Peptides against a protein of PDB entry 5EIB. Designs and how they scored, part 84

Target 1, 366 residues: chain A of PDB entry 5EIB
Amino acid sequence: VDLEPGTMDSVRSGPFGQIFRPDNFVFGQSGAGNNWAKGHYTEGAELVDSVLDVVRKESESCDCLQGFQLTHSLGGGTGSGMGTLLISKIREEYPDRIMNTFSVMPSPKVSDTVVEPYNATLSVHQLVENTDETYCIDNEALYDICFRTLKLTTPTYGDLNHLVSATMSGVTTCLRFPGQLNADLRKLAVNMVPFPRLHFFMPGFAPLTSRGSQQYRALTVPELTQQMFDSKNMMAACDPRHGRYLTVAAIFRGRMSMKEVDEQMLNVQNKNSSYFVEWIPNNVKTAVCDIPPRGLKMSATFIGNSTAIQELFKRISEQFTAMFRRKAFLHWYTGEGMDEMEFTEAESNMNDLVSEYQQYQDATAD
Target 2, 366 residues: chain A of PDB entry 5EIB as posed
Amino acid sequence: VDLEPGTMDSVRSGPFGQIFRPDNFVFGQSGAGNNWAKGHYTEGAELVDSVLDVVRKESESCDCLQGFQLTHSLGGGTGSGMGTLLISKIREEYPDRIMNTFSVMPSPKVSDTVVEPYNATLSVHQLVENTDETYSIDNEALYDICFRTLKLTTPTYGDLNHLVSATMSGVTTCLRFPGQLNADLRKLAVNMVPFPRLHFFMPGFAPLTSRGSQQYRALTVPELTQQMFDSKNMMAACDPRHGRYLTVAAIFRGRMSMKEVDEQMLNVQNKNSSYFVEWIPNNVKTAVCDIPPRGLKMSATFIGNSTAIQELFKRISEQFTAMFRRKAFLHWYTGEGMDEMEFTEAESNMNDLVSEYQQYQDATAD

## One batch from the design tools (peptide; aimed at target 1 Y41)

Design b2_p27_2_s1 (made by RFdiffusion4, then SolubleMPNN; from b2_p27_2, 14 letters changed)
Fold by OpenDDE base, seed 1:
Structure b2_p27_2_s1 (fold): chain B 366 residues (1-366), chain A 27 residues (1-27)
Amino acid sequence: as target 1 above (366 residues)
Amino acid sequence: MPIYAGLQEKVKAYWEAEKAKGRPPFR
């Protein structure tokens, strides 16, 4: 789905374009112009029914509909505005189905789009209310991983999207292979989401290795486990050491000893015990899938629900506030039928979310 | 039941057990 035809043409002409049904390409002509309000109230609102028709058709063809997965950018107008409209409409029609998102957070290091803080804040407001689980894929973190860890001097969207793809493949492993932990979206949410609003995850993927170091790096369970819990390996730009894990899931892939995995997972929890809440029993879950990802002998994928995720929301909020206080570009949104009050409501709800994370961070059993 | 019920129930059960011990749930 897009409000621009050119993106759909790029997907169709791509190496995987043929795996999608032609009728499942729903697109507009005008785009959203990086405006959430165009995506949500005007251009996106004109297209949403056509998307819902496709969603219904595909849902009816599904033997066991668990829920929906949306991949979208929160910085752009289509992914943010129309994406959140679509989430709302799907939630209304399918209230008993899981709403999962892969939400790409904007970064000034990656994009020059000035209004991204507005689009992101307005989107987060919708995601707090209408999603059950959201993987926070932060372009800030992706850029930093590419630059620092992968030693890419000039990270591209292709490099960032490679990380996104690896992560998405990792977190969906349990859904795609039988007999795994979190084998369905609902079970994942039950294991990962202790409180309804606190459903934003920091993902991570291991191994991440620079091209120059790949030949010298052994892939071991201890190394995967250590890298997976490293703050520099998080695909959300927050330091887990500045917060506490509410819940964690680790998905190992490849031929490895389950005993070794369990030992290493226990060791890393013990080593990092101060970074977990003590009041959620059995808050770390581990899965092992014998099938490695393509081109790797083994991998580990991390899913963290941490109070440190508030750092990501604080960054967006600070950027939002700096613009909103000046009423910068607000006329672009209000001109699409949006009320200025919705900006204030979205800011408030995101700040409330930050406060909720902080409350649970500060909560001790002692 | 809410999708998070299983984890919320564990959290609630923990705090109920702590309350039963005379411990305040949050400090």
Scores: peptide ipSAE 0.036, ipTM 0.566, DockQ to the pose 0.010
OpenDDE base, seeds 2, 3, 4, 5: peptide ipSAE 0.021, 0.012, 0.031, 0.000; ipTM 0.376, 0.333, 0.595, 0.238; seed 4 fails the geometry check

Design b2_p27_2_s2 (made by RFdiffusion4, then SolubleMPNN; from b2_p27_2, 14 letters changed)
Fold by OpenDDE base, seed 1:
Structure b2_p27_2_s2 (fold): chain B 366 residues (1-366), chain A 27 residues (1-27)
Amino acid sequence: as target 1 above (366 residues)
Amino acid sequence: APLYAGLQKVVEEYWAAYEALGRPPVR
């Protein structure tokens, strides 16, 4: 789905274009112009019914519909505005199904789109209310991984998208292969989301290896485990050491000893015990899938529900506030039928979310 | 070949093509 035809044409002409049904390409002509309001109230609102018709058709063809997965950016107009409209509409029609998102967070290091803080804040407001699970994929973190860890002198969107794809493949492993922990979206939500509003995950992937060192790197379970919990490997731009994990899932892939995995997972939890809440029992879940990702003998994917994720929201909030206090570009949104009150409500809800994370960070076992 | 093996080849071909066209920088 896109409000621009060019993106859809690129997907269709791409190597994977043929895996999608032609009738499932729904696109507009005018785009959102990086405006959330165009995506949500005008251009997106004109297209949303056509998307819902496709969603219904595909849902009816499912033997067992678990829920929905949306991949979108929060900095743009289409992914943010229309994406959140679509989430809302799907939630209304399928209230008993899981809503899962892969939400790409904007970064001033990656994009120069000035209104990204507005689009992101307005989107987060919707995601807090209408999603059950949101993987936070932060362009800031992806850029830093590419530059520092992968030693790419000039990171590209391709390089960032490679990390995104590896992460998405990792976190969905349990959904795609039978007999795994979190084999359905609902079980994942039950295991990962102790509080309904606190459903924003920091993903991570291991191994992350520069091209120059890849040939010399041994892949071992201890190394994967250590790297997976390293703050530098988080796909969200927050330091887990500045917060506490509410819940964690680790998904190992490849032929390895389950015993060794369990031992290493126990060791890393014990070593990092100060970074876990003590009042949620058994808050670390581990899965092992014998099927490695392509090109790797083994991998590990991390899913963390951490109170440190508030750093990401604080960053967006600070940028939002700096613009909104000046009423910068507000006329672009109000001209599409938005009220200024919606900005204030979105800011408030995001600040409330930050406060809620902080509350649970500071909570002790009584 | 598992459906995944075909898809993975296509991904590799995509990346090879992306690299050949010159990877646009993030900025």
Scores: peptide ipSAE 0.019, ipTM 0.453, DockQ to the pose 0.020
OpenDDE base, seeds 2, 3, 4, 5: peptide ipSAE 0.000, 0.000, 0.000, 0.000; ipTM 0.241, 0.344, 0.351, 0.237

Design b2_p27_2_s3 (made by RFdiffusion4, then SolubleMPNN; from b2_p27_2, 13 letters changed)
Fold by OpenDDE base, seed 5:
Structure b2_p27_2_s3 (fold): chain B 366 residues (1-366), chain A 27 residues (1-27)
Amino acid sequence: as target 1 above (366 residues)
Amino acid sequence: APLYAGEQEVVEALWEARRAEGRAPFR
């Protein structure tokens, strides 16, 4: 789905464009112009019914519908505005199904779109209420990984999207292969989300590989385990050492000893015990899939529900506040039918979310 | 889109902050 036809042509011409049904390509003509309100109230609202018709058709064809997965950017108008409209409409029609998102967080380091803080804040407000699971993929973290860790002097969107793809592949491993931990979206939510509003995940991947790299470093289980808990491997720009893990899932892929994995996972938990909440029992889950990712002998994917994720929301909030206090660009949104009150409500809800994370960070077992 | 009064100053401040970080956006 897109509000611009050119994006659909790019997908169709891509190496995997033929895996999608032609009738499942729904697109507009006008685009969102990086405006959340255009995506949510005008251009996106005109297209949403056509998308819902496709969603219904595909849902009816499922033998066992678990839920929905959306991949979108929170900085742009289509992914943010129309994406959250779709989430809302799907949630209304399928209230008993899991809503999962891969949400790409904007960063001033990677985009010149000045209104990204508005689009992101308005989107986060919707995601807090209407998603069950959100993987926070932060463009700032992706850029830092590309530049500092992967030593890419000039990172590209292709390099960032490679990391996104690796992360998505990793976190969906248990859904795609039988007999694994978190084999369904609901079980993942039960294991990862102890509090309904606190469903924003910090993903990580090891080993980190650049696009087009054919030489993969052979890593050991200890090295993979250590890298998964390293802040430099996090796809969200927050330091887990500044918070507490509420829940963790670790997904190992490849031929390895389950015993060695369990030993290393216990060791890393003990070493980092100060970064876990003590009042959630058995809050670390481990899975081992014998099927490695393509081109790697082994990998590990990390999913963290950490109170440190508040750093991401604080960054967005600070940028939002800096613009909103000046009423900058508000006429672009209000002109599309938004009320200014929606900005203040979104800001408030995001600040409440930050406060909730902080409360659970400071909570001790009595 | 045309910038209205005060919007130019916001854009400039945001770009100054980005420049101070020593990183250019993707183009």
Scores: peptide ipSAE 0.045, ipTM 0.618, DockQ to the pose 0.034
OpenDDE base, seeds 1, 2, 3, 4: peptide ipSAE 0.037, 0.034, 0.036, 0.032; ipTM 0.470, 0.556, 0.558, 0.527; seed 1 fails the geometry check

Design b2_p27_2_s4 (made by RFdiffusion4, then SolubleMPNN; from b2_p27_2, 16 letters changed)
Fold by OpenDDE base, seed 3:
Structure b2_p27_2_s4 (fold): chain B 366 residues (1-366), chain A 27 residues (1-27)
Amino acid sequence: as target 1 above (366 residues)
Amino acid sequence: MPIYAGEQEKVIAYWKEREALGRAPFR
């Protein structure tokens, strides 16, 4: 789905374009112009019914519909505005199904779009209320991984999207392959989300290896385990050492010893015990799938629900507040039928979310 | 903020009840 036709042509002409049904390509003509309100109230609102018709048709064809997965950016107008509109509408129609998102967070290091803080804040407000699980994929973290870890001098959107794809493949492994952990979307939510509003995850992937170093790297369970818990491997721009993990999931792929995985996962928890809340018992879940990802002998994907995610929201909030106090570009949003009060509500809800994470970070068991 | 014994049990119980009802956790 897009408000621009060119994106659909790119997908259709891509190496996997033929796996998608032609009728499932829904697109507009005008685009959102990086305006959340245009995506949510005008251009997106005109297209949403056509998307919902496709969603209904595909849902009816499912033997067992678990839920929905949306991949979108929060910096642009389409992914943010129309994406959150779709989430709301799908949730209204399917209230008993899991809503999962892969939400790409904007960064000034990657995009020159001035209004990204507005689009992100308005989107987060919707995601807090209308999603059950949100993987926070931060463009800043992706850029830093590409530059520092992968040794790419000029990271491209293609390089960033490769990391996103690896992560998405990792976190969905248990849904796609039979494993010891019979994981569905609901079971993942139950394991990962101890409190309803605190459903924002820090994903990570291992191995992260530069092209020049790939030939020299041994892939072992200890190395994968260590790298998953390294702050440099987090695809959200926050340091897990500045917070506490509420819950963690680790998804290993490849032929490995379950015993070795369990031992290494126990060791890393013990080593990092100060970075976990002590009042959530058995808050680390591990899954192993014998099927490795393409081109790797083994991998590990990390999912962290950490109070450190508040650093990401604080960054967005600070940028938002600096723009909103100046009333910068507000007329672009209000001109699309948005109320200025919705900005204040979104800012408030995001600040409340930050406060909630901080409260649970500072919480002690009685 | 203190976390009282049984608050987690209430959350877990709520989730189990919703799971048993086939409902999404947050609606």
Scores: peptide ipSAE 0.029, ipTM 0.429, DockQ to the pose 0.013; fails the geometry check
OpenDDE base, seeds 1, 2, 4, 5: peptide ipSAE 0.027, 0.024, 0.014, 0.000; ipTM 0.491, 0.545, 0.378, 0.249; seeds 1, 2, 4, 5 fail the geometry check

Design b2_p27_3 (made by RFdiffusion4)
Pose (drawn by RFdiffusion4):
Structure b2_p27_3 (pose): chain A 366 residues (1-366), chain P 27 residues (1-27)
Amino acid sequence: as target 2 above (366 residues)
Amino acid sequence: FWTDPEIMEVLYEMASQNPNIIHINVA
């Protein structure tokens, strides 16, 4: 789905571009120009019922639909504006299905548009209300990993998307292969989301590799465990040690000692017990899958529900406030008939989300 | 961003291995 027609061609010319159902390509003529109001209201509304027809069709041919997963950026107009419109329409039509999103957060280090904080805040507002699980993929974190860790002086979107694809593969492993833990979206959500609004996850993985060089050695289980909890291995630009974990899901892939995995997971939990909320006993679940990802014999994937994610929302909120106080480019949005109060409503909701993460960060069992 | 070949491959694998989930890529 895109308002921009040129997106159809690039996907088709891609390696697996012909495998997709031709009728499932739903595209517009223009596209939103980084205007969330265009995406949602204006233009996305024009296109959205066509998308829902295709979604309804895919759904009726499902033996037992678990739910939906959406990939989109929050900083643009279409993936953000129209994407959240699609989510709201799907929530109306399929209210008992899990909605899961892979949402990429904007960063000034990657994209040169100052309206991206507007678009992201309006989107975060929709996701807080309408999604069950959201993987926060931070372009800020992706760029820093490529620049500082992988030593890529000029990271491309390809460099960033290598990190994203490795992360997406890892976090969906329990859904795609036989197993006991978090095997479906709802079970994963019940284990990861103690409070409905706090459903933004911090993903991480190990080892971090630059695409095309080189290999190994394969990591030991201790090395995997330590790296997957490392702040430098997170896809969200937050220091986990600045907050507390409410829930964690860890996924080890490849051939290895299940015993050694158990010992190391117990080790990180009690050496660092102050970083795991005490009022949620046994809040770290571990899954092992025997099939490693491509190019690797061993890998680990980390999924965290950490109060430290408020740092991501504080950063967007600060940029949003800096722009919104000067009312810069606001007429671009209200020109599409959007209410200015929607900006204030979204800002307040995001700041409320930050306060809630802090409340549970300071909460004690006493 | 999401039209990257590597991401598209991952989406294909996700959709093919677990058909009980609908995957929507919004560019």

Design b2_p27_3_s1 (made by RFdiffusion4, then SolubleMPNN; from b2_p27_3, 8 letters changed)
Fold by OpenDDE base, seed 1:
Structure b2_p27_3_s1 (fold): chain B 366 residues (1-366), chain A 27 residues (1-27)
Amino acid sequence: as target 1 above (366 residues)
Amino acid sequence: FVSDPEILEVLYEIRSENPDIIVINVA
């Protein structure tokens, strides 16, 4: 779905353009211009019904619809504004279905779009209310991985997207292959989301590899386990050591000993016990899939529900506040029918979310 | 992001392997 036809033409003309059903391409004629309000209230609102018609049609083709997985960017106008509009409308129509998102968080290191903090804050407000589980894929973290870990001098969107693709493939492994932990979206939510509003996940992947890099050696299970829990391998720019894990899922892929995986997972939990809440029993789940990812012998994917995720939201909030106090660019949003009150409500809700994470971080077992 | 071939491949795999999950990609 896009408000700009040019992106859709690129997808259609690309190597995968023929794989998607032509009728499932919904696009507008006018872009959102990096404006959430255009995506949510004007241009996106004109297109949303067409998208919902496609969603309904696809839903009718499902034997047992689990839910939805939406991928979008929170920095742009379409992904943020129209994406959250779609989430809201789908939630209204399918209240008993799981809403899962891959939400790409903006970073000034990756984009110079000045209004990204507005788009992100307005989007997070919607995601808090209307999603059941959200993978936070942070361009800040992706850039830092590419630059610092992978030693890419000038990380490109292609380099970032390589990490995103590996992560998305990893976190969805249990959904895609039978007999796994978290085999459906609802089970994932039950295992990962102890509190409904605290459904933002910190994904991580090991091994981290650049595009076109040949892995000359396979990592061992201990190496995978260590890297998976390393803050440098997180796709969200948060340090888990600054918070506490509410829940964790680890997904190992490849031919390995389940016993060795269990031993290493126990060891890493014991070593990092101070970074887990003690009042949620059995809050670490492990899965092993014998099917390796493409091009790797083995991998480990991490899903963390950590109170450290508040660092990401604080970053966005600080950027938002710096702009909003000056009323910078507000006329671009208010001109699309928004009230300034919606900005303050979104800011407030995000700050409340941060406070909720902090509350549970500080909570002790009674 | 939404036009990246690697992303599209993964989204296709997810959809193909999960017929009961509707995958929506928004630009």
Scores: peptide ipSAE 0.492, ipTM 0.915, DockQ to the pose 0.911
OpenDDE base, seeds 2, 3, 4, 5: peptide ipSAE 0.472, 0.468, 0.483, 0.476; ipTM 0.903, 0.903, 0.909, 0.907

Design b2_p27_3_s2 (made by RFdiffusion4, then SolubleMPNN; from b2_p27_3, 15 letters changed)
Fold by OpenDDE base, seed 4:
Structure b2_p27_3_s2 (fold): chain B 366 residues (1-366), chain A 27 residues (1-27)
Amino acid sequence: as target 1 above (366 residues)
Amino acid sequence: FMSDPLILEELVRIRQERPDIIVINVT
């Protein structure tokens, strides 16, 4: 789904354009211009019914619809504004289905779009209320991985997207292969989301590989386990050591010993016990899929529900506040029918979320 | 960003392997 026809033509002309049903391409004539309000109230609102018609048709073709997986950027006006509008409308029509998102968080290191903090804050406000599980894929973290870990002097969107695709492949492994832990979106939510609002995940991947670079060194299960819990392998720019894990899922892929995985997972939990809440028993889940990812012998994917995710929201909030105090660029949003109150409500709800994470971080077993 | 062939390949794979999950890509 796009408000810009040019992106859709690129997808159609691309190597995968024939795999998509022509009727599943929904596009507008005018882009959101990096404005959440255009995506949510004007240009996006004109297109949303056409998207919902496609969603209904696809839903009717499913014998047992489990839920939805939405991928969007929170920095851009279409991904943020129209994406959250779609989430809201789908939630209204399918309240008993799981809403899963891959939400790409903006970073000034990756984009010069000055209004991204507004788009992100307004989006997070919607995601808190209307999603069941959200993978936070942070462009800050992706850039830092590319630059610091992968030693890419000038990270490209292609380099970032390689990490995104590896992460998406990893976190969806349990869904794609029968008989796994968290084999459905609802089981994933039950295992990962102890409180309804605290559904934002820190994904991580090991081994980290650059696009076109084969890691010649086969990682061992101990090395995978260690890297998977390393802050440098997180796709969200948060240090897990600054918070506490509420829940964790670890997904190993490839031919390995389940016994060795269990031993290493126990060892990493014991070494990092101070970084887990003590009041959620058995809060680490492990899955092993014998099918390796493409081009690797083995991998590990991490899904963390950590109170350290508040660092990401604080970063966005600080950037938001710096602009909003000066009313910078607000006329572009108010001109599309938004009130300044919607900004204040979104900021408040995000700050409440941060406070809630902090409360559970500081909570002890009574 | 979301129109990258690698992302699209993963979305297609998920949709093919899990027809019970509706995948929406907003670019």
Scores: peptide ipSAE 0.484, ipTM 0.899, DockQ to the pose 0.909
OpenDDE base, seeds 1, 2, 3, 5: peptide ipSAE 0.481, 0.466, 0.467, 0.468; ipTM 0.898, 0.890, 0.891, 0.894

Design b2_p27_3_s3 (made by RFdiffusion4, then SolubleMPNN; from b2_p27_3, 10 letters changed)
Fold by OpenDDE base, seed 1:
Structure b2_p27_3_s3 (fold): chain B 366 residues (1-366), chain A 27 residues (1-27)
Amino acid sequence: as target 1 above (366 residues)
Amino acid sequence: FVSDPEILEVLVEIRESNPDIIVINVA
């Protein structure tokens, strides 16, 4: 779905253009111009019904609809504004189905789009209310991985997207291969989301590889286990050591010993016990899929529900507040039918979410 | 992002392997 035809033409002309049904391409004639309100209230609102018609048709073709997986950017007007409008409308129509998102968080290290903090804050407000599961893929973290870990002097969108693709492939492994932990979206929610509003996941991947880098050596299970819990391997710009894990899922891929995986997972939990909440029993889940990812012999994907994710939201909130206090660019949003109060409500809800994470971080077992 | 071939490959793989999940890609 796009408000601009140009990206859709690129997808259609690309190697995968034939895989998508022509009827499932929904696009506008006018882009959102990096404005959430244009995506949510005007241009996106004109297009949303046509997307919902496609969603209904696809839903009718499902024997047992589990739910939805939406991929979007929170920095862009279409992904943020129209994406969250779609989430809201789908939630209204399918309230008993799981809404899962891959939400790309903006970073000033990656994009010069000045209004991204508005788009992100307004989007997070919608995601808190209308999603069941949200993978936070943070451009800040992706950039830092590319620059610091992968030693890329000038990280490209292609380099970032390679990490995103590896992460998305990793976290969806259990959905794609039978007989795994979290084999459906509802089981994932039950295992990962102890509190409905606290559904923002910190993904991580090991081994971290650059695009076109041939790994000459596969990591061992101990090395994978250590790396997947390393803050430097997190796709969200937060340090797990500054918070506590509510829940964790670890997905190993490749031919390895389940016994060795279990031993290493126990060892890493014991070493990092201070970074887990003690009042959620059995909050770490492990899966092993014998099918390795493309180009790797072994990998490990991490899904963390950590109170440290508040660092990501605080970053966005600080950027938002710095702009909003000076009423910077507000007329672009209000001109699309948005009220200034909606900014304050979105800021408040995101700050409430941060406070909720902090509350559960500080909670002790009675 | 949404037009990246590697992202699209993963989205296709998700959809093909899990017909009961509707995959929506918003630009």
Scores: peptide ipSAE 0.503, ipTM 0.917, DockQ to the pose 0.903
OpenDDE base, seeds 2, 3, 4, 5: peptide ipSAE 0.479, 0.473, 0.495, 0.494; ipTM 0.906, 0.908, 0.913, 0.913

Design b2_p27_3_s4 (made by RFdiffusion4, then SolubleMPNN; from b2_p27_3, 13 letters changed)
Fold by OpenDDE base, seed 4:
Structure b2_p27_3_s4 (fold): chain B 366 residues (1-366), chain A 27 residues (1-27)
Amino acid sequence: as target 1 above (366 residues)
Amino acid sequence: FVADPEILEEQVRIRQQRPDIIVINVA
């Protein structure tokens, strides 16, 4: 879905253009211009019914619909504004289905779009209320991985997207292969989301690989386990050591010993016990899938529900507040029918979310 | 982002393997 035709033309002309149904391409004529309000209330609102018609048709073709997986950017106008509008409308029509998102968080290191903090804050407000599971894919973390870890002097969107693809493949492994832990979206939610609003996940991947670089050396299970829990392998720019894990899922892929995985997972939990909440028993889940990812002998994917995710939201909030207190660029949003009150409500809800994470971080077993 | 060939390949794979999950890409 796009408010501009150019993305759809690129997909249609690309290597996968023949795989997508032509009727599943929904696009507008005028883009959101990096404005959440255009995506949510004007240009996006004109297109949303056409998207919902496609969603209904796809839903009717499913024998048993589990839910939705939406992928969008929170920095842009279409991904943020129209994406959250779609989430809201789908939630209204399918309230018993799981809403899962891959939400790309903006960073000034990756984009010079000044209004991204507004788009992100307005989006997070919607995601808190209308999603069940949100993978926080942070452009800041992706850039830092590319630059610091992969030693790319000038990270490209292609380099970032490679990390996103690897992460998406990893976190969806249990969904895609039968007989796994968290084999459906609802089981994932039950295991990962102890409180309804605290459904923002810190994903991580090991080994980190650059585009076109084959790792000649397969990592061992101990190395995978250690890297998977390393802050440098997180796709959200948060240090897990600054918070506590509420829940964790670890997904190993490739031919390995389940016994060795269990031993290493126990060892990493014991070494990092101070970084887990003590009041959620059995809060680490492990899955092993014998099918390796493409180009790797083995991998590990991390899904963390950590109170350290508040660092990401605080970063966005600080950027938002710095602009909003000066009323910078607000006329572009108010001109599309938004009220300044909606900005204040979105900021408040995101700050409440941060406070909730902090409360559970500080909670002790009574 | 959503038009990246690697992202699209993963989305296609997910859709093919889990027809019970509707995959939506918003640009």
Scores: peptide ipSAE 0.540, ipTM 0.931, DockQ to the pose 0.904
OpenDDE base, seeds 1, 2, 3, 5: peptide ipSAE 0.533, 0.497, 0.515, 0.510; ipTM 0.929, 0.909, 0.920, 0.916

